# Designs tried in a protein design run: peptides against a protein of PDB entry 5Z08. Part 289

Target 1, 168 residues: chain A of PDB entry 5Z08
Amino acid sequence: RQKDEWAKKTSSLMKQLDWFIGEHLGAMLAAEELGGPVVGELMEIDPDDLSAGFNAHGKLKKATSQPDLDRRQRRIDDIWGPQDEQGQAHKRKRGADEALAASAEMRDLIEQLMNKLVEAGGDNSATYVEIPRESAAARFLVRSKVAMFHPNDARRLRLVDFGRDLDD
Target 2, 222 residues: chain B of PDB entry 5Z08
Amino acid sequence: GLPRLIDAIEEASKIPAKRRQTPIKPTIEKLTTHLYTHGASPDSLLRLADLLTLRNHLDQASLAAITRNLYPSSTVSDEVVLRFIGALGHGQLKPTLALQALFLRWLVMVYHLLENPGVLGQVYGVLFDLLDTAAIRPQLCHLLALVTRRKHVRPFRIQAILTLSRQTGGDPNLTGLLRVFKNYYPEIIVGDATKGRASAFKHPDPQWRQHLDEIQQRRSEA

## One batch from the design tools (peptide; made by RFdiffusion4, then SolubleMPNN)

Design b2_p26_8_s1 (from b2_p26_8, 14 letters changed)
Fold by OpenDDE base, seed 3:
Structure b2_p26_8_s1 (fold): chain B 168 residues (1-168), chain C 222 residues (1-222), chain A 26 residues (1-26)
Amino acid sequence: as target 1 above (168 residues)
Amino acid sequence: as target 2 above (222 residues)
Amino acid sequence: APDPLAILAEYERKAQEQYAAYLAAL
């Protein structure tokens, strides 16, 4: 009975997480990969403490003409902007494909991290997953304080053990 | 015209000051006056970049005066940018660190006029590796703040800035650069060593900017 | 042993909080 309740709760949480990744997080991560806003702590950047030429989001103010900022803004507008009619089907499809890819990457990364945590049997040194790239998914987990990089190797990521932090 | 003034200075730059038949100062003053009034064309800008970056017999005061009046009348080419980047760092053949700081300041002030801003992104590593050079660090951090894109913000560079920030007692320019990095990666913990006031990287010279805008406006009207 | 449920629950909470903050900033 207790094992079944635990299994049901775990399954329910995994389904909720999977839904959240698919419906919300995947699109945000895709936006980040495409140069959109970063999902994380909104730095209350005091406008007066902003570097000259940067807005609160690290965008160059005068760079109306900078192709990279225009390309980023276009990509942000492409993912988050109101969908204008005709050119949008390809744009929507590309945005949807990127969101699906980001969702898949996040799911896979969480699965690997969880598997390593279970396999390690309490050995924190064995809980590291080797990541081929620093993805938006990996960064999100670190920002969320759910995962951490190895102190000496940014290619190694592990889950944070919250069980210890509650007892301290 | 400007080309003839550059010709005269180029010839004088080949000869030690003590061996020149004519004083170069009046020609430098004419050049700087012309640059202040009209700016430098792309071709003239390249020639002046060579005069400023290559080892020659021009005095430091003359080189600084030219650099302070180096108003582009048009765009700044990749070749001009690369001349100034190549002149950075330590070496017997390189310009003084004081002059290098002026070059970096100039690049900051003309960044919006670059034909290809991406050229600085290609040499990002070269610029970043010079952060330990205290004499150029303020202007270098400002330039890096403008140039930095997500692809440049890497864990090893974050750690390098954090380490250097600790070693320098929290240089405000490094803290400012870390804030730029944090805009791309919010998870960057600006440790206690960075609790210091960050540089806002304000425009280095508002008067110079205004005068540049006037020169650029005349080009648009012509 | 790390409680996988506690980790997942905390992840979901933090992810939702960040998403809410993101939406509020838009």
Scores: peptide ipSAE 0.033, ipTM 0.269, DockQ to the pose 0.012
Fold by OpenDDE base, seed 4:
Structure b2_p26_8_s1 (fold): chain B 168 residues (1-168), chain C 222 residues (1-222), chain A 26 residues (1-26)
Amino acid sequence: as target 1 above (168 residues)
Amino acid sequence: as target 2 above (222 residues)
Amino acid sequence: APDPLAILAEYERKAQEQYAAYLAAL
């Protein structure tokens, strides 16, 4: 029973995360790879934007007026969107393809990181995933303090064990 | 075609403007129009990189116009990258710092098209050592923000940025670069002099990016 | 054993914060 509830909660969180990756994070990571802004501590989070909070589905609460979302979306679209319809379609496609690729990389990386964490059974030495490259995804996880590199090997990444940090 | 335009400009570049029999400006305009419409192939990019980076008799406005229209139609080779990197810094044979800033901006905007992004990581030290050059620092920090990996974040470089940040009164671009470093080493203390707005390293020209993507898509369809 | 749920929840939170920061910076 408790295991089933845990499994359901885990599945729900994974679905939410997967959605967030697909809808938002993938595009952001793709933007970074394409010479867009490096997302992290560089960005002053407007406390007001954070205060708007995210709903249980990872959606920014509509505290910002539709016009500001439209302006931000237009800016994202201006960054990512071509001006002409054909160019817009192709760039949207390329941007979508890059976002999809970045999303896939992030999903795969998270999955590997979680699998290793579970498989390690509490052995921190066994929690490292070997990453083929230092991707935007890997950097994002490190910036977010969700993952950390091995002290001696930047090709090895592990999740931060928040369970232990919560017990401390 | 583009090669013939480049040929004409290469020949004109050998001759001082006052001694040219024909104005080069119309040919530059044709070149920039062609580049805007079709982009530059890898071979054309290399030739244009030489025109932009080597000392010649082309005027700064023409060089800037070429750089602003330097859309790759394909990938950007290591050789092209290295031409632009080699053109950075102080020296009588170097391009102007204004033009160098445009080159760095260009490298940022085409970073995703590099055949080997690792080439910039190999020349990381060269780029990093130019951070004291105020005129190119904004674009240089942006490029370094893209290029920086954990292997580049060394104690001496951390200290160098911190020192330079203090000396510059907390240049937002340096603060931005320090935050990139801090992603790899959270224990990096950004001193009080670096307390301030960091650059977000936004794409320098969204319209240019858009047009680049249009040019690049034509390649994927061919 | 690390609680994968706690990790995922914290990840989602942090990812959302970073994304919000991204949007604010645009």
Scores: peptide ipSAE 0.046, ipTM 0.299, DockQ to the pose 0.018
Fold by OpenDDE base, seed 5:
Structure b2_p26_8_s1 (fold): chain B 168 residues (1-168), chain C 222 residues (1-222), chain A 26 residues (1-26)
Amino acid sequence: as target 1 above (168 residues)
Amino acid sequence: as target 2 above (222 residues)
Amino acid sequence: APDPLAILAEYERKAQEQYAAYLAAL
């Protein structure tokens, strides 16, 4: 019974988090990855707005699609380059794709972090996930005080154990 | 005097080198010698800024020589600053990136002589937007390091530097600028891309500084 | 063992707080 209630509550929370990631956070993280504002400055970035990129004031500018650039780590030129009219539709689609990718990355990262926390059995040293890069997702979790980097290795991320770390 | 030399150069700048009746090089040498000895007044600085920033028929070597000897004898006006800022970036009508780097270096070296240092803060966005231009990035980061205040340290700019740092493999100038940002917001996470050596943003030319100080001292005694 | 529910709830809360702060900053 308790296990089932726990499972149900966990499932419910995961669904809520998944919804939040999909509807809101993914687009914001994508904006951050594309050189837009960090989550905390620009709210409902329409995927269409993400496609435009951001100006020096954090306002949406049309990102120029250079083909050879890591889509998540575009050059500032791509973020801040002049808005050509014809690029808008392609930019919108790209923004949507980046939002989906950011959402997926965030979900995966949370899942990995949770799994490691459960597997560690209370050993904090075993709770670290190796991250391939410092993503917007990773940074968000750290800013939110949900996760922390290993003090000596920024490639290792763990969840903050709110149950134990408050008593120390 | 300096105004007459500027007049001659302004007139020569309107004419292609091949069509000039007289070579301009001797006049440029006289100008640079005068600037080295006496510096430039605010009025002369403005005229020289126009010569340096507006498209004309002066050769790059002459423009560079003038810029390297552009000692202010007094203060630097907002108008002069804005001429140089307006000359930055890409465009057919803009000076070469090499010359733009010299302008940025100059702004760093004369920063303490600005009539209104806040003018650079007002155009902070324009400067920041040019960080992707590799040819001017070192000097641009140095200038931004001087200009940056808490109001300029915004999340989007933090992210832009982080992104550009990753793309450049950790340019030490970007790392240096990010360190300046971190002074205002210690919570800024500097990822692996920024673990590299940061630029210290030392004065780019100590000899130029010393000579500037000598020129400025003469003004205070007059 | 860390209560995964408590952790998830806190994550959701923190994410919502960040989002709300984000909304308020617009």
Scores: peptide ipSAE 0.033, ipTM 0.264, DockQ to the pose 0.016; fails the geometry check
Fold by OpenDDE base, seed 1:
Structure b2_p26_8_s1 (fold): chain B 168 residues (1-168), chain C 222 residues (1-222), chain A 26 residues (1-26)
Amino acid sequence: as target 1 above (168 residues)
Amino acid sequence: as target 2 above (222 residues)
Amino acid sequence: APDPLAILAEYERKAQEQYAAYLAAL
């Protein structure tokens, strides 16, 4: 009974996570891979602000007065937005393909990380997954404090065990 | 002369050590002595770069000894630079990581003698993507600190170095490179990962620099 | 043994928080 409830809850959570990855995270991760904004507490600098350049004194060159929101929205709209020209259809298709690829990578990475956690039987040294590259998916999980890299090997990633941190 | 010594070493490099009729060590010692005294011309430097970067039967100690005495008597061509850059990274056909670290150190020490310093800027991505390789990271960060311009400081590279800095527990060389990035973009918040002491990227060998300057001065008098 | 459900729930929560932060930054 408890195993069946656990299996049902696990299946339900996996379905919800799969939906969230497909509908939302995939596009965000694809934008990051394309050199879009990285959202996290550590980058207070908008990549667009970086692209606008800094003056000789290191101050952001005031790009003309259009609110920062409109430029980001335009760039997001330029990357993802509905503008009618054939070139945008190709960008949209490429963006959709990249979002699908990013979603698949995130799903696969989470699955591998979960499998290793279960297989390790409480041995933290055995919970590491070897990642082929530092992907947007891997970076996202680390920024979210969901995963952590091995201290000596950036190719090894593991899930953070939240169950142990609650008992301390 | 130097060309004849290089010829002898090139021929010996084609043959496994156990099958050589004559020991190569005396010829390597003559070469390194000549390089220490006179330096290498651009033509000789290219030939030596091929010996150092291409897979051959020379032993690691000999390759390291040549690299440590690789004083340019003149300028360093783009072709020579690209040979050393092409030798970087992982692979069975590439030089050892220890030898690659010596190549990067050499590029740092001869940076002011490059015919076109911009060549390193063109291969900036190749260099930057190797930052995860711990064995070459110190010298690689130093070289990148010299090469980095505003055009190279991109959001994705800022994020990549911040991420790698966290993963490495705040490697001082990465922190040093982040400070170089911050010189171009002062708004870069070097988060808690950078509370560490940054490398100052001092000249790796002051004695080697002094000896190089002496060799270069002889060229200006001739 | 780590409760995989508790872990997954926390992952989903944190992923949603990051996505919300992303949307707020856009």
Scores: peptide ipSAE 0.043, ipTM 0.285, DockQ to the pose 0.012; fails the geometry check

Design b2_p26_8_s2 (from b2_p26_8, 15 letters changed)
Fold by OpenDDE base, seed 1:
Structure b2_p26_8_s2 (fold): chain B 168 residues (1-168), chain C 222 residues (1-222), chain A 26 residues (1-26)
Amino acid sequence: as target 1 above (168 residues)
Amino acid sequence: as target 2 above (222 residues)
Amino acid sequence: MPDPLEIFAEYLAKAKEALAELEAAL
C-alpha cells in the first residue's frame, strides 16, 4: 500500500516535471543556451524580448553592430530576424526546435542522474554522471540546488542527496 | 495582549501536538494577526526569536507564519539578531533550512532597523562559511551583500566564492556577492564562470516593506 | 509566475524524498 502510494506519487511528480520541462523550462533553457537570460534571473521573459537578443549581461541588446557577438546574435537574429511571415514561421520553428532539444537534454540528464542515484545504493561517490559539456540544463540543476558538480571535476554532476545532506 | 499570546504559545511549544489539550492554531492566528496589525516590541521580538530558533514542538507552518509576520514595531536588538544567526547551519537541534532561509530573508528586510548593524559584521565569518549550504545561499548572499565591508573582503574569501561559483555553475547570488566585493577591490576578475548575470539583490518583498513602513510610522506619531 | 528554480527545486525535493522513502522501504 505505501509502496503503491509512493509509486503513484512519484509517477505523478515525474509527469508534472515532464510537463514543466516541456511547456516552460525547455524554452527558457534554449534562451539561455542562445545567450539569453539565465533561467530564474528573468521571471518574465516576454517572448518578444527573447527576439531582440541579449547582451553579455543578459539585457536586451539594442541592435548595436559588434561582429563576433554577431554569430550568436545572428543565430538569435536568424531565430528572431525580420518580421516577414515566412521568416516568422521559420523563426518560430527554430525556436521550437531549440526548446525541444533543450527539453530532451534536461530529461535525459535528469534520468541519468536519477539512475546513478539508484544504482549507487547510497554511495555518494558512485552517483556522478559524466556530462559532455556544461549545458544550460546542467547549470540549471546546479542553480536549483538539486545537483552539484564534483569538487575537482566540472564534468561530473550528481544529485544532491537532500535527505542525507540535510540530516548530516 | 501580545505577551499573553506569547505565554500561551511558549507553554504549548513544550508539549507535543498529539498531547495538547487545545489546538494551537487559533492562538497562532491571533498572534500573527496582532503582529501584522501592531508589530512586535523589542521584548516580544526576543521572546518570539527564542520560540523560532530553539527546538520545540511547534509545527513548521506555525513557525513560518510567525516569521512572515515578524514586523518589528521598533528597533531590532543585537540579541535578537544573534538568536537568528545562532540558529543557522546543519544539525538536528537547528531549525529546518527552509525556516533558516526565512530568518535570513527577515534579517535582510529589517536590516535598516538593527540597533547595531555592526553585529552582523562581527559574525561575518559564520555567515560566510554557510555559503556552501545551497538551501539558504540566495538569502545569505543578499544579507552578506548588505553586511560586507572592506575589512571582510579578504583574498581567501574571494577565492572561496570563485571556487564555489565554479562548483555551482555560476550561481547568480554568488556572482552578485562577488560584484559587491569588486566595489571594494576593482581588480577582482570575475572570471568567465561569473560572466553570468549577477543578482541585483532587490528587496525580497515590497509589500512586506510597505507594511513595515506603516507600522514604523505609527510609532513615530505616538 | 513562481520562480522556475523554486518550482523545480520543490519537484526535485519531493522526488528525492519519494526516492529515499522507496529505498528505505526496499
Scores: peptide ipSAE 0.094, ipTM 0.358, DockQ to the pose 0.041; fails the geometry check
Fold by OpenDDE base, seed 2:
Structure b2_p26_8_s2 (fold): chain B 168 residues (1-168), chain C 222 residues (1-222), chain A 26 residues (1-26)
Amino acid sequence: as target 1 above (168 residues)
Amino acid sequence: as target 2 above (222 residues)
Amino acid sequence: MPDPLEIFAEYLAKAKEALAELEAAL
């Protein structure tokens, strides 16, 4: 009975997660990959504000326009800026394709992390997945406290084992 | 048992070494042997945390030996964590900076056994404000790397790390902590001052970890 | 030992809740 309730709860949670990834998270992750805002914080902090640094009084220094910030702002404007109708259709399609790609990357990463956790049989050293890059998906899992990077290798990611906290 | 050993050490800790009728060293050796073999229960951990953090007449070598053998047999309570955090910083009543570094190292090694990891997040500001203390900075950065959440990554703290990194000539531990901040805010520009090698925050003692896992497994079988 | 899948499902639920709270704050 408890196992069945748990299996149902797990299945329900996985379905809800898959829906959430596809309908909401994928687009936000794609925006982050393209240099948009980080998923989950309306950064009240303009990237320009972070680049400019803060004075001794905590006030933003005047952003010395580094060309890389202009590129990020242009990318944000390219993703979220008002576009003419023809440019909007191509950018909407491109945005949809990037959101689908980000959703697929997140699903694949979660699956790999879960498979490694099961295969490890309780050996925490064997639970690491090798990631090709530090993606928005990987960063999101770390921010959510679901995953952690290997202390020495940012290309290795594992699920955080919370199981010990639940049995106590 | 462990409670009786702690009782004897607590009584001895109230008396200056020159006025003790019996040497404390044999009792400390029995305690550390017991801790190494069986670990400490939550109740015993609290009592030991008080012995380690409160000013008493125990010698630094004994305090360090207890800290190095402070294996939890179960979980670590918020109260135990707060005793160690409260012992950090400068002051006449505070433990030595060398002992504080051992406490921070211990918190890193037992982080996965905390009953409520969120307790460290509540005292994040206290920990962060100690980054200027060079003697504890390596272990403090490692602990902060584990504790840091998005809510803690604020503009003033980003600027504080960048400023301190410049002042220290690019301390690898500060660069490592800034890398953790970048996981939450990829747009953080790590200026030229942080181009140095980041600390990887490796587990401080793999043998200690293995031994802790053995102690924890025995509890699950009982 | 709790099934790794149970642990993960609980974490995913918590992550979703955290994100929903965030979306509601936006």
Scores: peptide ipSAE 0.040, ipTM 0.280, DockQ to the pose 0.036; fails the geometry check
Fold by OpenDDE base, seed 5:
Structure b2_p26_8_s2 (fold): chain B 168 residues (1-168), chain C 222 residues (1-222), chain A 26 residues (1-26)
Amino acid sequence: as target 1 above (168 residues)
Amino acid sequence: as target 2 above (222 residues)
Amino acid sequence: MPDPLEIFAEYLAKAKEALAELEAAL
C-alpha cells in the first residue's frame, strides 16, 4: 500500500514536472541557451565564468559539436531573419523547435540523474552523470539546488541527496 | 510664442487632415522655424514628445520635420526620454520605424543634455531587445554604445549580439557595440563572423550639433 | 537506509516546490 501510494505520488510529480518542463521551462531554457536571461536568479556571472564560457565555445570547434553550433546558428538566423510574415513564421517555428529541444534535454538529464541515483545503491560517488556540456538545463538544476556539480569536474552532475546531507 | 504654436498643432492633430479647415503645414513651418531659432524648453519638449510619440492625425513629414528641429534649449528630462523610449518597437499604436530611427538619433545627439543619463541605463533591456529591428539598429547600437556600462554587459547579451552579428553577416553596428562590450570584458571572443568593420559611432549630424551648441550657449548667457 | 525511491520522491517534491516558487517569482 505505501509503495503504491509512493509510486502514484512519484508518477504524479513526474507528470507535473513534465508538464512544467514542456509548457514553461523549456522556452525559458531555450532562451537562456540562445543567450537570453538566466532562468531564475540572475547568477552574478563572475567574469571568470564569462571567460570560461567563451573559451569553452572557442575550443569546442571539434567536429562533433558542429551540429549544435549549426543548429544554433540556423535558429539564430530564423530569429533575426527578415521580418516579413514568412520570416516571423520561421522565427516562431524555430523558437518552438528550440523550446522543444530544451525540454527534451531537461527531461533526458533528469532521467539520467534519476537512473544514476537508483543504480548507485547509496554510493554517492556513483551518482554522477557525465554531461557533454554545461547546458541551461544543467545550470538550472544546480541553481534550483536540485543538482550539484562534482567539486573537481564540472562535467559531472548529480542529484543532491537531501536525505543524507541533512544528517551530516 | 512656442506654447501657442504647440496648442494649435495639438488641436489640429486631433482632426484628420481631410477635415481640417486650415492647412497645418504653415503652422508646422512656424513651429520648426521657432525651434530652430530658439530651441524648446523642458515643458515644450514634453508636449512635443507627446505629439511625436502618441498616435494622432499628423502626417509623417510633419513629425519628421519637428523631430529634426527638436533642439533642447536647456536639459532633457527623464519624462521626455521615457516618452521616446516608450514609442519604440512594433505596434499599431507606435510611430513608424522611420520616425523611431529619428527619435533614437535625437537621443544620441542630446545624450549630453539629459538631466539623468542613468535613465537610459534603467531601460537598457528595452533598448537591447530591439536590436533585431533592422530599421532602427544603426541608431540603437549607437545609443547603446553610449549607455552601456559594466552592469549591462551580461553573458546573455554578449551571446545575443554574437548571434545577431552572425545572422546579419556582421553588421558593423553590432560589431561596434560588441567592441564596447569588450572594453568591459576583454575576454569576449568575437567570433569570425564579427571580424568585419566596426562602426565608429560618429556624431550623426555635425551641423545639428553645432546649431545645438549655439542654442545652448544663449542659455548660459541669459 | 531510506529507499532511493523515497529520496527521489522527496527530491521531486522539493524540486516541485522550488519550481513553484520560481514560477511565482517570475
Scores: peptide ipSAE 0.027, ipTM 0.236, DockQ to the pose 0.017; fails the geometry check
Fold by OpenDDE base, seed 4:
Structure b2_p26_8_s2 (fold): chain B 168 residues (1-168), chain C 222 residues (1-222), chain A 26 residues (1-26)
Amino acid sequence: as target 1 above (168 residues)
Amino acid sequence: as target 2 above (222 residues)
Amino acid sequence: MPDPLEIFAEYLAKAKEALAELEAAL
């Protein structure tokens, strides 16, 4: 009985999480990857501040100086660029494809993180997932305080064990 | 019971140690033993927060002992949190910086038991402005690492941490906090001055956590 | 709208609780 109730609860939760990822989070993550707002509370940050970033001295860089910023601005311009009907359909399709890709990346990352947690059998050193890049998905999990990077290796991500990790 | 112990300590706290008719130490030991065994209810937590944060005649060792055993048996109210936050900073009426560090450590350890974690977000500015206080900075950075949301990551605060990091020779706690900020704004360059090892903000006391969990479990079974 | 971070954190907290309950039942 308890196992069945747990299985139902877990299944229901996973379905709800999958729904949330697919219907809401994927699009927001895709927007972040495309140089849109970071997922979370919209800071009224001047788009120029988002594009410029902060230098090593905490000063706003001029938007023109970072090539990666030019890509972000171009992506923003590509997202918000002129509303030709064909351009809108292509933009909508591209946006949908990016949202699907972001959703898939998030699902895969969560699955890997969960699998490693189970496989580790309580060994926190074995709970790290190797991530190919610092994605919007990975950053989101860290911002949500559900995952953490390895102290010495930003390519390693693990779930925060709210039960055990506070003990080690 | 716990309320009677608190009553006795409250009355003793009004009187200078040299003028007390009875030593307070045995009562403090009874209190800390009770707290260790049973934890503190929300009402008891508020009373204890007042004893810890308000200027009184209790000695620092007693205040520290109470703080180290301040296990919530339930949730932590906004009022309790605000008492501890209000006790932070410099001033003749404020608790010692050593005691303030213990309060911040306590807030970190009980963060998951807050009735409204958002209350710390509302006082984020107050906490952030205390980062220059070296004695409390480690625990303060840890608390801020828990509390920080996107809305808090403002350009002026980024600059303030970067400046303070340079001034402190790259305090690892500040670097850790900057890493938290970078999670919200990846474009934040944690400059060479912060090349130091970032603090991982591990739980300050695993044994304290385990004991807290045991106290909290007894409530769920009741 | 509730903060997506808060929603997600809640889902994950529930997932972890459910997982812990399973592990304890095993």
Scores: peptide ipSAE 0.103, ipTM 0.328, DockQ to the pose 0.026; fails the geometry check

